# Peptides against a protein of PDB entry 3HUF: the designs that were tried, part 3

Target 1, 320 residues: chain A of PDB entry 3HUF
Amino acid sequence: MWIIEAEGDILKGKSRILFPGTYIVGRNVSDDSSHIQVISKSISKRHARFTILTPSEKDYFTGGPCEFEVKDLDTKFGTKVNEKVVGQNGDSYKEKDLKIQLGKCPFTINAYWRSMCIQFDNPEMLSQWASNLNLLGIPTGLRDSDATTHFVMNRQAGSSITVGTMYAFLKKTVIIDDSYLQYLSTVKESVIEDASLMPDALECFKNIIKNNDQFPSSPEDCINSLEGFSCAMLNTSSESHHLLELLGLRISTFMSLGDIDKELISKTDFVVLNNAVYDSEKISFPEGIFCLTIEQLWKIIIERNSRELISKEIERLKYA

## One batch from the design tools (peptide; made by RFdiffusion4, then SolubleMPNN)

Design b1_p8_3_s2 (from b1_p8_3 with P3L E7K)
Fold by OpenDDE base, seed 3:
Structure b1_p8_3_s2 (fold): chain B 320 residues (1-320), chain A 8 residues (1-8)
Amino acid sequence: as target 1 above (320 residues)
Amino acid sequence: EDLYEDKD
């Protein structure tokens, strides 16, 4: 989201979130969803127009800001952004920091991008929330992104957390739920006057972790916890692979259970399968190898003695 | 000088 602040009293000492939309900026406007009052004798009654676009798909992957358009409203001394005069037809900016000078005002409006990029675990939830979140200037998507700051966990009461949730947790992404999204949707109007009223996702995250026994106390408890072990994985998803890497596992990939030969078994402590393959092929598992699902692995990894537990399971099945 | 850019 874009946040504006200014030195002195030109913004009345307040920070403001600018959601996607159009704003008239000037001395003789009243603060509302489409106007920003700036208190200075050196600015026009109606000085500039700010237009913030909704996030693009690219913004989701890059963590870049919503496009910020500035147009001078035919003022005497013009408008500058980052010391450059705004063109007659207006200019668009993708920089994360904008220093906006209105005319000869000695104080600048400082706009900065606060990164919030929300990944969803399933397309249904994305479809439900994307429009509202985009109107808040929040990029949204399904695919893994290095720019992701938040992850929406699918609340199915009593179900195991998904691989996506596991991976998001280990990546130290702030996990949130639909309750946070609901709360977030309600604050849009209140934060116009005070950007500090933006809800903190960390509180939601803490509550999720505290109240759900499917999470360890911290990502650090799991990261590299299986260092020194080797696994083989059916080539299923990149997220699954990355998850196993974060556990510190050496990973071999195979295309089918039939590809699990003696050589692979000799180098592998256990085989990780997706649920569908595990359930369908459990009768045909190669002898002498421990096969488990990612969910089963997760149940082990969240235990304090995960290494011991894994070792015991490997031994049990290798010598059975 | 009241440097209002806009004339009152």
Scores: peptide ipSAE 0.044, ipTM 0.765, DockQ to the pose 0.341
Fold by OpenDDE base, seed 4:
Structure b1_p8_3_s2 (fold): chain B 320 residues (1-320), chain A 8 residues (1-8)
Amino acid sequence: as target 1 above (320 residues)
Amino acid sequence: EDLYEDKD
C-alpha cells in the first residue's frame, strides 16, 4: 500500500494510506477518500492530482507498487517527483519511494510503498476477497511468490494444515485468516487520518499459532531441524520441495517408486510422498525404507524431539 | 516560512 507522510507539518503531522483511486491534492481541499489537504501558502488551492492504479498480476510476483500517477493542475510553479518536473500531461511512477514537491514548498510529501502481497491457499477465498483487496492496493494470488508477505490459510475445522500453509510458515510469511481480511475491509475511512490504524496482522498470526497445535512456536524450531537426513521425494509440488529444503533435508527427486533401488535405499533415510501416491501405492512400497506423507512428516517436525522420532521410525523399518 | 505563493 502507498503511505504518504510529509515534512514541515504540511500534512498536519499525519500519515495516511492512499488506496487505488484519484486524489486532488491542494491547500483548499478537505481530507477525504478523494482529497488530500496540504497546508502551505506555497501550494495551490488545487495543486496536483494523484492517481493510484489497482495492482497488476505482475505486482503480485515482484512486490512492486501500484502505479502512481501525478499530474500538475496547471499551477504556477509546477510539481516535481524525485527532483524531476512532472510533465504537462502527467507522469507515472513505479518507484517505491517518491518525493513529491508541490510548487516551491520547501517541504516534500514522501510517498513510500509498504509491500503487502497476500497469497491465498484456497481459490474460493481468493475469488471472494481479491476484488476488495485490490481496491486496497494489495496484490493477491494463489501461486507461490517471493514477494508474498501474508498468507491466508484455509480454515477448515479439524483438518490438517496444507503444505502451502506449512511452507508459508517456514518462509516466515505472516499467516492470516478471514478475520484479518474482514478487519482490513473496515479501515478505509479511518486510515485517511491515521495510517497507524491499520490492523496488526502479527496479532492475528500470533493468535492463529497459539490456538492451533499444528504450528510450532516459531519457524526457527523447524528450519534445518532435519539437517543431516536425506530423503527421496516423489510426486510432490514445488512448494513441497522447498518446504523439505527448509527443513535442511538433502532431497532426491524421483518420478516413480520403482526408481528406488537398493543403492538409493542405502543412502536415503525416508521417502516423502503426496497423499494420493501414499494411499494408492502403500502396498507396493519398497521394503526397508520409511515412507511418509508431508502431513505425517509435519506432525513429527512440530515435536520438540523430531530428530529422535524420525530416527526411531527409520530404525523400525530397517529391521522389519 | 512559505517564501512563495503558488496559484490561487
Scores: peptide ipSAE 0.038, ipTM 0.763, DockQ to the pose 0.724
Fold by OpenDDE base, seed 2:
Structure b1_p8_3_s2 (fold): chain B 320 residues (1-320), chain A 8 residues (1-8)
Amino acid sequence: as target 1 above (320 residues)
Amino acid sequence: EDLYEDKD
């Protein structure tokens, strides 16, 4: 989201969130959803127009800001952005920090981008929320991105957390739920005058972890917790692969269950399977092979003694 | 320095 603040009390000492939309900026306008009052004798009554675009798909992957357009409204002394005069037809900016100078005002309006990019675990929730969140200037998507800051967990009461949720947690993404999204939708009007009224996603995250025994206390409890162990997995999910990597596992991939030969087995401590494969093929692995699902593995790794637990299971099956 | 009011 774009936030503006200014020096010299020209914004009355307030920080303001600018959502996608158009704003008239000047001395003789009243603060509302389409106007920004700036208090200075050196600025015009109606000085500039700011236009913030909705986020693009590219913004979701890069974490870049919504495009910020500035147009001077034919003022005597013009408008500058980052010490450059705004062109006659207006200019568009993708920088995360903008210093906007209105006329000869000695104080600048500082616009800065606060990165928020929300990944959804399921397409249904994305479909439900994407439009509203985009109108807040928040990029949204389903695919993993290095720019993602928040992850919406699918609330299925009584169900195991998804691999996506597990991975998001280990990546230190702030996990949120539908309650937080509801709060975001309601604050749009209140944050016009006070940017500090934005809901704290970290509080939501802390509550999710505290109230769900399927989460460890921190990602650090699990990251590299299985360093030194080796596994084999079916090449079915990139998220599953990345999850296992974050656990510190050496990973061998196979394309089919028929590719699991004696050589692969000799190099692996256990085999990770998805639920569908685990349930369908009643695969009697050869004696001495430990096979488990990602969900079963997760139940082990959230324990403080995860290494000892896995070692015991490997030994148990090797001598069975 | 007279901060010229942009008196528009």
Scores: peptide ipSAE 0.038, ipTM 0.760, DockQ to the pose 0.599
Fold by OpenDDE base, seed 1:
Structure b1_p8_3_s2 (fold): chain B 320 residues (1-320), chain A 8 residues (1-8)
Amino acid sequence: as target 1 above (320 residues)
Amino acid sequence: EDLYEDKD
């Protein structure tokens, strides 16, 4: 989201979140959803127009800002952004930091991008929330992104957390739920006056961890917890692979159970399968190798004695 | 410093 601040109290000492939309900026406008009052004798009554676009798909992957358009409203002394005069037809900016000078005002409006990208675990929730979040200037998507700051887990009663949720947790992404999304949807009016009213997702995240026994206390409890072990995995999802990497595992990939030969068994401590393959092909598991699902592995790694537990399971099947 | 009034 875009946040504006200003020097010299020209914004009354307040920070403001700018959501996608159009704002008239000047000394004789009243602060509302489409106006930004700036208090200076050097600023025109109606000085500039700021237009913030909704996020693009690219912004979800890059964490780049919503496009920020500035147009001078034919003022005597013009408008500058980053020391450059705004063109007659306006200019668009993708920089994360904008110093906006209105006329000869000695104080600048400082706009900065606070990165917030929300990944969803399922398409249904994305479909439900994407429009509202995009109108807040928040990029949304389903795919893994290095720019992701927040992850919305799917809450199905009595179900295990998904691989996506597990991976998001280990990446130290802030996991949130529908309650946080609902709160985000309500802040639009309140943050006009005070940007600090933007909800802190960390509190939501802490509550999720506290109230769900499927999460360890911290990602650090699990990261590299299985260092020194080797696994083979069915080539399914990139998230699954990345998850296993974060556990410190050496990973081999295979396409089918038939690819699990003596050589692979000799260098592999266990095989990770998806649920469908595990359930359908359990009768055909290779002898002498421990096979488990990611969910079963997760149940082990969240325990304090995860290394001992996994070792015990490996030994049990080697000598069975 | 005369804060130049943008007269518009």
Scores: peptide ipSAE 0.040, ipTM 0.765, DockQ to the pose 0.653

Design b1_p8_3_s4 (from b1_p8_3 with P3K E7K)
Fold by OpenDDE base, seed 2:
Structure b1_p8_3_s4 (fold): chain B 320 residues (1-320), chain A 8 residues (1-8)
Amino acid sequence: as target 1 above (320 residues)
Amino acid sequence: EDKYEDKD
């Protein structure tokens, strides 16, 4: 989201969130959803127009800001952004920090981008929320991105958390739920006067972790917890592979269950299968192979003695 | 006239 602040009390000492939309900026306008009052004798009654665009798909992957357009409204002394005069037709900016000078005003409006990119675990929730979140200037998507700051967990009461949720947690992404999204949708009017009224996602995250026994206390409890162990997995999902890497596992991949040979077995402590393969094929794995689902592995990993538990299961099956 | 006053 774009946030503006200013020196010299020209914004009355307030910070303001600028959502996608158009704003008239000047001395003789009233603060509302489309106007920004700036108090200085050195600025025009109607001085500039700010236009913030909705986020692009590219912004979701880069964590870049919504495009910020500035147009001077034919003022006597013009408008500058980052010490450059705004052109006659206006200029567009993608920098995360903008110093906006209105006329000869000695104080600048400082605009800065607070990055927020929300990943969804399922397409249904994305379809439900994307439009509203985009109107808040928040990029949204389904695919993993290095720019992702928040992850929406699907609340299915009584179901195991998804691989996407597990991976988001280990990546230290702030996990949120539909309750937080509902709250975000209500703040649009209240944050016009005070940007500090933006809801804290960390509180939501803390509550999710505290109230769900499927999460460890922190990602650090799980990251590299299985260092030194080796696994084999079916090449089914990139997220599963990345999750296992974050656990510190050495990973061998196979394309079919028929590719599990004696050589692979000799180098592998256990085999990770998806639920469909694990349930469908009563495959007589060779004697001494420990096979489990990623969900079963997760249940072990969240325990404080995960290494000892894994070792016990490997030994039990090796001598069975 | 304030020499720093912008357009009305």
Scores: peptide ipSAE 0.038, ipTM 0.721, DockQ to the pose 0.521
Fold by OpenDDE base, seed 5:
Structure b1_p8_3_s4 (fold): chain B 320 residues (1-320), chain A 8 residues (1-8)
Amino acid sequence: as target 1 above (320 residues)
Amino acid sequence: EDKYEDKD
């Protein structure tokens, strides 16, 4: 989200979040959802117009800021952004830091982008929340992105966490739920005067982890916990592959169970299968190899003695 | 009179 601050008390010592929308900036406007009052005699009554666009699809993948448009409202001394005069028709900016100078005011408005990009695990939840979050200037999507800062866990009572949730956790993405999204949807009015009133996602995350026994205490408990082991994986999601990499596994890929030969078995400790293949092919698993799902592997990984548990299981099935 | 007031 865009946050503005200023020196010299020209913003009354307050920080403000700017959501997508249009703002008239000047000395003789009242702070509201469409106006930013700036306290200086060197600033015109109506000096500039700020327009913040909603996030683009590209912004979700890059974590870049919402486009920030600045137009001077035909002032005597103009407007500058990053020491450059704003053009007559206005200019658009994608830099994460904007130093905005209004006329000859010796103090600048500093706009900075605080990265917040929310990935959803469930398309139905994305469909429900995307519009509201985009109106907060928050990029949203389903696909894995290196720019994601938050991940929405789909909580169905009594269901296991998804591979997407497991991977998000190990990537050190902040896991959030619908309660946090609901809270975000209500903050538009309160944060106009004080940007510090933004909900703490880390508190929500801590509560989720604390109250769910399917999570370890930290990602560090699981990262590289299976270093030295080797697995073979049926071509599953990219998240599944990346999850196994974060566990420190050496990974071989195969296209079908028929590709599992004696050579592969000799160099592989276990085979990871998706749920559909695991359930359908239980009777036809290759001899001398331990086959499991990612969810079954996760149940082992979250235990304190995960290495001993997996070693014991490998040995049990190798001699079965 | 602040020298920098934009005359509307």
Scores: peptide ipSAE 0.033, ipTM 0.721, DockQ to the pose 0.386
Fold by OpenDDE base, seed 1:
Structure b1_p8_3_s4 (fold): chain B 320 residues (1-320), chain A 8 residues (1-8)
Amino acid sequence: as target 1 above (320 residues)
Amino acid sequence: EDKYEDKD
């Protein structure tokens, strides 16, 4: 989201979140959802127009800011952004930091991008929330992205957490739920005066971890916990692969159980399968190798003695 | 007049 601050108390010492929309900026406007009052004799009554666009799809993958448009409202001394005069028809900016000078005011408005990009675990939740979050200037999507800051887990009663949730946890993405999304939806009015009123997602995350036994205490408890082990994985998802990498595993990939030959078995400690293959083909598992699902692996990984547990399972099947 | 006063 865009946040503005200013020097010399021209914004009354307040920081403000700017959501997608249009703002008239000037000395003689009242702060509201469409106006930003700036207090200086060097600033016109109506000085500039700021327009923040909704996030693009590209912004979800890059973590780039919503486009920031600045137009001077035919002032005597103009408007500058990053020491450059704004063009007559206005200019658009994608820089994460903007120093906006209104006329000859010696103090600048500083706009900076606070990265917030929300990945969803399922399309239904995305469909429910995307429009609202986009109107807050928050990029949203389903696919894994290096730009994601938050991850919305799907809560189904009695179900195991998804691979997406597991991976989000290990890559230290802040996991959130619908309660946090609801809070985000309600803050729009309160943050006009104080950007610090934005709810802290870390508190939501802490509560999720504390109240759900499917999570370890920290990602660090799991990262590289299986260093030195080797696995073979059915090539199904990138998230599964990345998850196994974060566990410190050496990974071989295969497309079918028929690809699991003696050579692969000789260098592999266990095989990771998706649920569908595990359930349908368990009777045809190759001899002498431990096969499990990613969810079964996760249940082992979250235990303090995960290495011992895995070793015991490997041994049990090698000597059976 | 403030020499830096912008347009009204």
Scores: peptide ipSAE 0.038, ipTM 0.727, DockQ to the pose 0.515
Fold by OpenDDE base, seed 3:
Structure b1_p8_3_s4 (fold): chain B 320 residues (1-320), chain A 8 residues (1-8)
Amino acid sequence: as target 1 above (320 residues)
Amino acid sequence: EDKYEDKD
């Protein structure tokens, strides 16, 4: 989201969130969803127009800001952004920090991008929420991105958390739920005047972790918890691979159970399968190796004695 | 007139 603030009293000492939309900026406008009053004699009654675009798909992957357009409204002394005069037709900016000077006003409006990028675990929830979130200036998507700050967990009561949720947790992404999205959708009007009223996702996250026994107390409890172990991974997603890497596992990737020979068994502590393969191929598992799903692995990893538990399972099956 | 007054 874009946040504006200014030195002195030109913004009445308030920080304001600018959602996607168009704003007339000037001395003689009233603050509302489309106007920003700036208190200075050096500023025209109607000085500039700010237009913030909705997020692009690229913004989701880069964590870049919504495009910020500035147009001078034919003022005497013009408008500058980052010490450059705004062109007659207006200019567009993708910088995360903008110093906007209106005419000869000695105080600048400082616009800065607060990164919020929400990944969804499933396409249905994305389809439900993307439009509303984009109207808040929040990029959204399904695919993993290094720019993601938040992850929406699918609330199916009584279901195991997904691999996506597990991975998001280990990546230290703030996990949120639909309740937070609902809350976020309601604050749009209140945060126009006070950017501090933006809801804190960390509280939602803390509550999710506290109230769900499928999560450890922290990502650090799981990261590298299986250092020194090795696994073979069959028919899993890229997220699954990255998840296993974050656990500190040495990973070998194979296409079929038939690729697991005696040599591999000797070097591999366990085999990780997706649910479909695990359920269909149980009878075809190689002898002398511990096969499990990521969900089953996760149930072990969240335990305080995860290393001991895994070791026991490995021993049980290697010598059975 | 303020010397910094812009277009009214």
Scores: peptide ipSAE 0.038, ipTM 0.728, DockQ to the pose 0.538

Design b1_p8_4_s1 (from b1_p8_4, 4 letters changed)
Fold by OpenDDE base, seed 4:
Structure b1_p8_4_s1 (fold): chain B 320 residues (1-320), chain A 8 residues (1-8)
Amino acid sequence: as target 1 above (320 residues)
Amino acid sequence: ELSLEDVD
């Protein structure tokens, strides 16, 4: 989201979130959803137009800002952004930090991008929330992104957490639920005067973790917890691979169960399979190797004695 | 700081 603040009390000492939309900026406008009052004798009554675009798909993957358009409203002294005069037809900006100078005002409006990118675990929830969140200047998507700051967990009570949720947790993404999204949607009007009123997701996250026994106390409890062990996995999911890497596993990949030969078995402590392959092929598993799903592995990993539990299970199957 | 007369 774009946040503006200014020196010299020209914004009355307040910070403001700029959601996607159009704003008239000037001395003789009243603060509302489409106007930004700036207090200076050097600023025109109606000085500039700010237009914030909705996020693009690229913004979701890069964490880049919503496009910020600035147009001078034919003022005597013009408008500058980052010391450059705004062109007659207006200019657009993708920089994360903008210093906006209105005319000869000695104080600048400082606009900065606070990155918030929300990943969804399922397409149904994305479809439900994407429009509203985009109107807040929040990029949304389904795929893993290095720019992802928040992850929406599905509230389906009693189901195992997904691989996406597991990975989001381990990569220290803030896990949120639909209640947070609802709350986020209500703050749009209140943050006009004070950007600090933006809700913190940390409380929501803490509550989710506290109330769900499928989460360890922290990601650090699981990261590298299986260092020194080796696994083989079917090359099916990038998220699964990244998850296993975060556990500290040495990973070998195979294309089919038929590729699991004696050589691979000799170098591998266990095989990780997806649920579909596990359920369909369990009768044909190679002898002398421990096969499990990611969900089964996760249940072991969240225990404090995960290394001992894995070791015991490996030993049981070597002698079976 | 400029006078109000200096701005439109």
Scores: peptide ipSAE 0.064, ipTM 0.774, DockQ to the pose 0.320
Fold by OpenDDE base, seed 5:
Structure b1_p8_4_s1 (fold): chain B 320 residues (1-320), chain A 8 residues (1-8)
Amino acid sequence: as target 1 above (320 residues)
Amino acid sequence: ELSLEDVD
């Protein structure tokens, strides 16, 4: 989201969140959803127009800011952004930091991008929330992104957490739920005068983790916890692969169980399968190797003695 | 100090 602050008292010492939309900026406007009052004798009554665009798909993958357009409203002394005069037709900016100078005002409005990018695990939830979140200037999507800061877990009562949720946790993405999204949808009016009123997602995350026994206490408890073990991965998602990498596993990827010969079995501690393959191919598992799903592996990983547990399972099946 | 009159 875009946040503006200013030196001196020209913004009354307050910070403000700018959601996607159009704002008239000037000395003689009243602060509301479409106006930003700036207090200076050097600023025109109606000085500039700020237009924040909704996030693009590219913004979801890059974590870049919503496009920030500045137009001078035919003022005597113009408007500058990052020491450059705004063009007559307005200019658009994708920089994360903007120093906006209105006329000859000695104090600048500082706009900065606070990165927030929300990944959804469930397409139905994305469909439900994407529009509202985009109107807050928050990029949203389903696919994994290096720019992802938050992850919405699917709430199914009594179900195991998904691979996406597991991976989001291990890569230290802030996991949130629909309660946080609901809260975000209500903040538009309250944050006009004080950007600090933006809800802290970390509190929501802490509550989720605390109240769900399917999570370890921290990602650090699981990261590299299986260092030194080797696995073969069959027909799993990219997220599954990345999850296994974060566990410190040496991974061999195969397309079918038939790709695993006796030599590979001798060097592989266990085979990881998706649920569909695990259930359908149980009768065709290679002899002398431990096969499990990501969900079954996760149940082992969240235990304090995960290394000992996995070793015992490997030994049990090797000698069975 | 710019006067308010100097600003459109």
Scores: peptide ipSAE 0.064, ipTM 0.768, DockQ to the pose 0.287
Fold by OpenDDE base, seed 3:
Structure b1_p8_4_s1 (fold): chain B 320 residues (1-320), chain A 8 residues (1-8)
Amino acid sequence: as target 1 above (320 residues)
Amino acid sequence: ELSLEDVD
């Protein structure tokens, strides 16, 4: 989201969130959803127009800001952004920090981008929420991105957390739920005049973790917890692979269960399978190797004695 | 101080 602040009292000492939309900026406008009052004798009645675009798909992957357009409204002394005069037709900016000078005002409006990118675990929730979140200037998507700051957990009552949720947790993203999204949608009007009223997702995250026994106390409890063990996995999702890497596992890949030969078994402590393969082929598992799903592995790694637990399972099946 | 008249 874009936040504006200013030196001196030209913005009445307040920070303001600028959601996607158009704003007339000037001395003689009244603060509302489309106007920003700036108090200075050196600023025109109607000085500039700010237009913030909705997030692009690229912004979701890069964590870049919503495009910020500035147009001078034919003022005597013009408008500058980052010491450059705004062109007659206006200019667009993708920098995360904008220093906006209105005419000869000695104080600048400072716009800065606060990164918030929300990844969704399922397409249905994305479809439900994306439009509303984009109107808040929040990029959204399904795919893994290094720019993601938040992850929406799919709450299916009584189900295990998904691989996406597990990976998001280990990546130290802030896991949120639909309750937080609902809250975000309601605060839009209240934060116009006071950016400090933006809800903190960390409280939501803490509550989710506290109330769900499927989460360890911290990502650090799981990261590299299985260092020294080796696994083989079916060439499945990239997220699954990355999850196993974060556990400190050495990973080999195979294309089918039939490719699991004695050599692979000799070098592998256990085999990780997706749920579909596990359920369909459990009768045909290779002898002498421990096969489990990622969800089953997760249940082991969240325990304090995860290394001992996994070792016992490996031993049990090697000698069975 | 710029006069208010100078800033249209």
Scores: peptide ipSAE 0.059, ipTM 0.767, DockQ to the pose 0.288
Fold by OpenDDE base, seed 1:
Structure b1_p8_4_s1 (fold): chain B 320 residues (1-320), chain A 8 residues (1-8)
Amino acid sequence: as target 1 above (320 residues)
Amino acid sequence: ELSLEDVD
């Protein structure tokens, strides 16, 4: 989201979130959803128009800001952004930091991008929330992104957390739920005057972790916890691969169970399979190798003695 | 500091 602050108390010492939309900026406007009052004798009554676009798909992957358009409203002394005069037709900016000078005002409006990108684990939830979140200037998507700051877990009663949720946790993404999204949807009006009123997702995250026994206390408890072990993985998901990498595993990939030969078995401590393959091919598992699902692996990883547990299972199957 | 008259 875009946040504006200003020097010299021209914004009354307040920080404001700018959601996608159009704002008239000037001395003689009243703060509301479409106006930003600036207090200076050097600023025109109606000085500039700010237009913030909704997030693009690219913004979800890059963590770039919503496009920020500035137009001078034919003022005597013009408008500058980053020391450059705004063109007659207005200019668009993708920089994360904008210093906006209105006329000859010695104090600038400082706009900065606060990164928030929400990944969804469930397409149905994305469909439900994407529009509202985009209207808050929050890019949303389903695919893994390095720009992701928040991850919405899919709540299925009685089911294990998904691989996406596991990976999001280990990569230290803030996991949130529908309750946080509901809260976000309500704050739009309240944060107009005070950007600090934006809800802290960390509290939601802490509550999720505290109330769900499928999470370890911290990602650090699991990261590199299986260092020194080797696994073979069915090439099904990039997230699964990245998850196993974060566990410190050396990973070999295969396309079918038939590719698991004696050479691979000799170099591999265990095989990780998806649920569908595990359930369908359980009878056809190679002898002398420990096969498990990602979910089964996760149940081991969240235990304090994960290395011992894995070692015991590996040994059990070698001697069976 | 510009006077208010200097600003539109």
Scores: peptide ipSAE 0.064, ipTM 0.770, DockQ to the pose 0.317

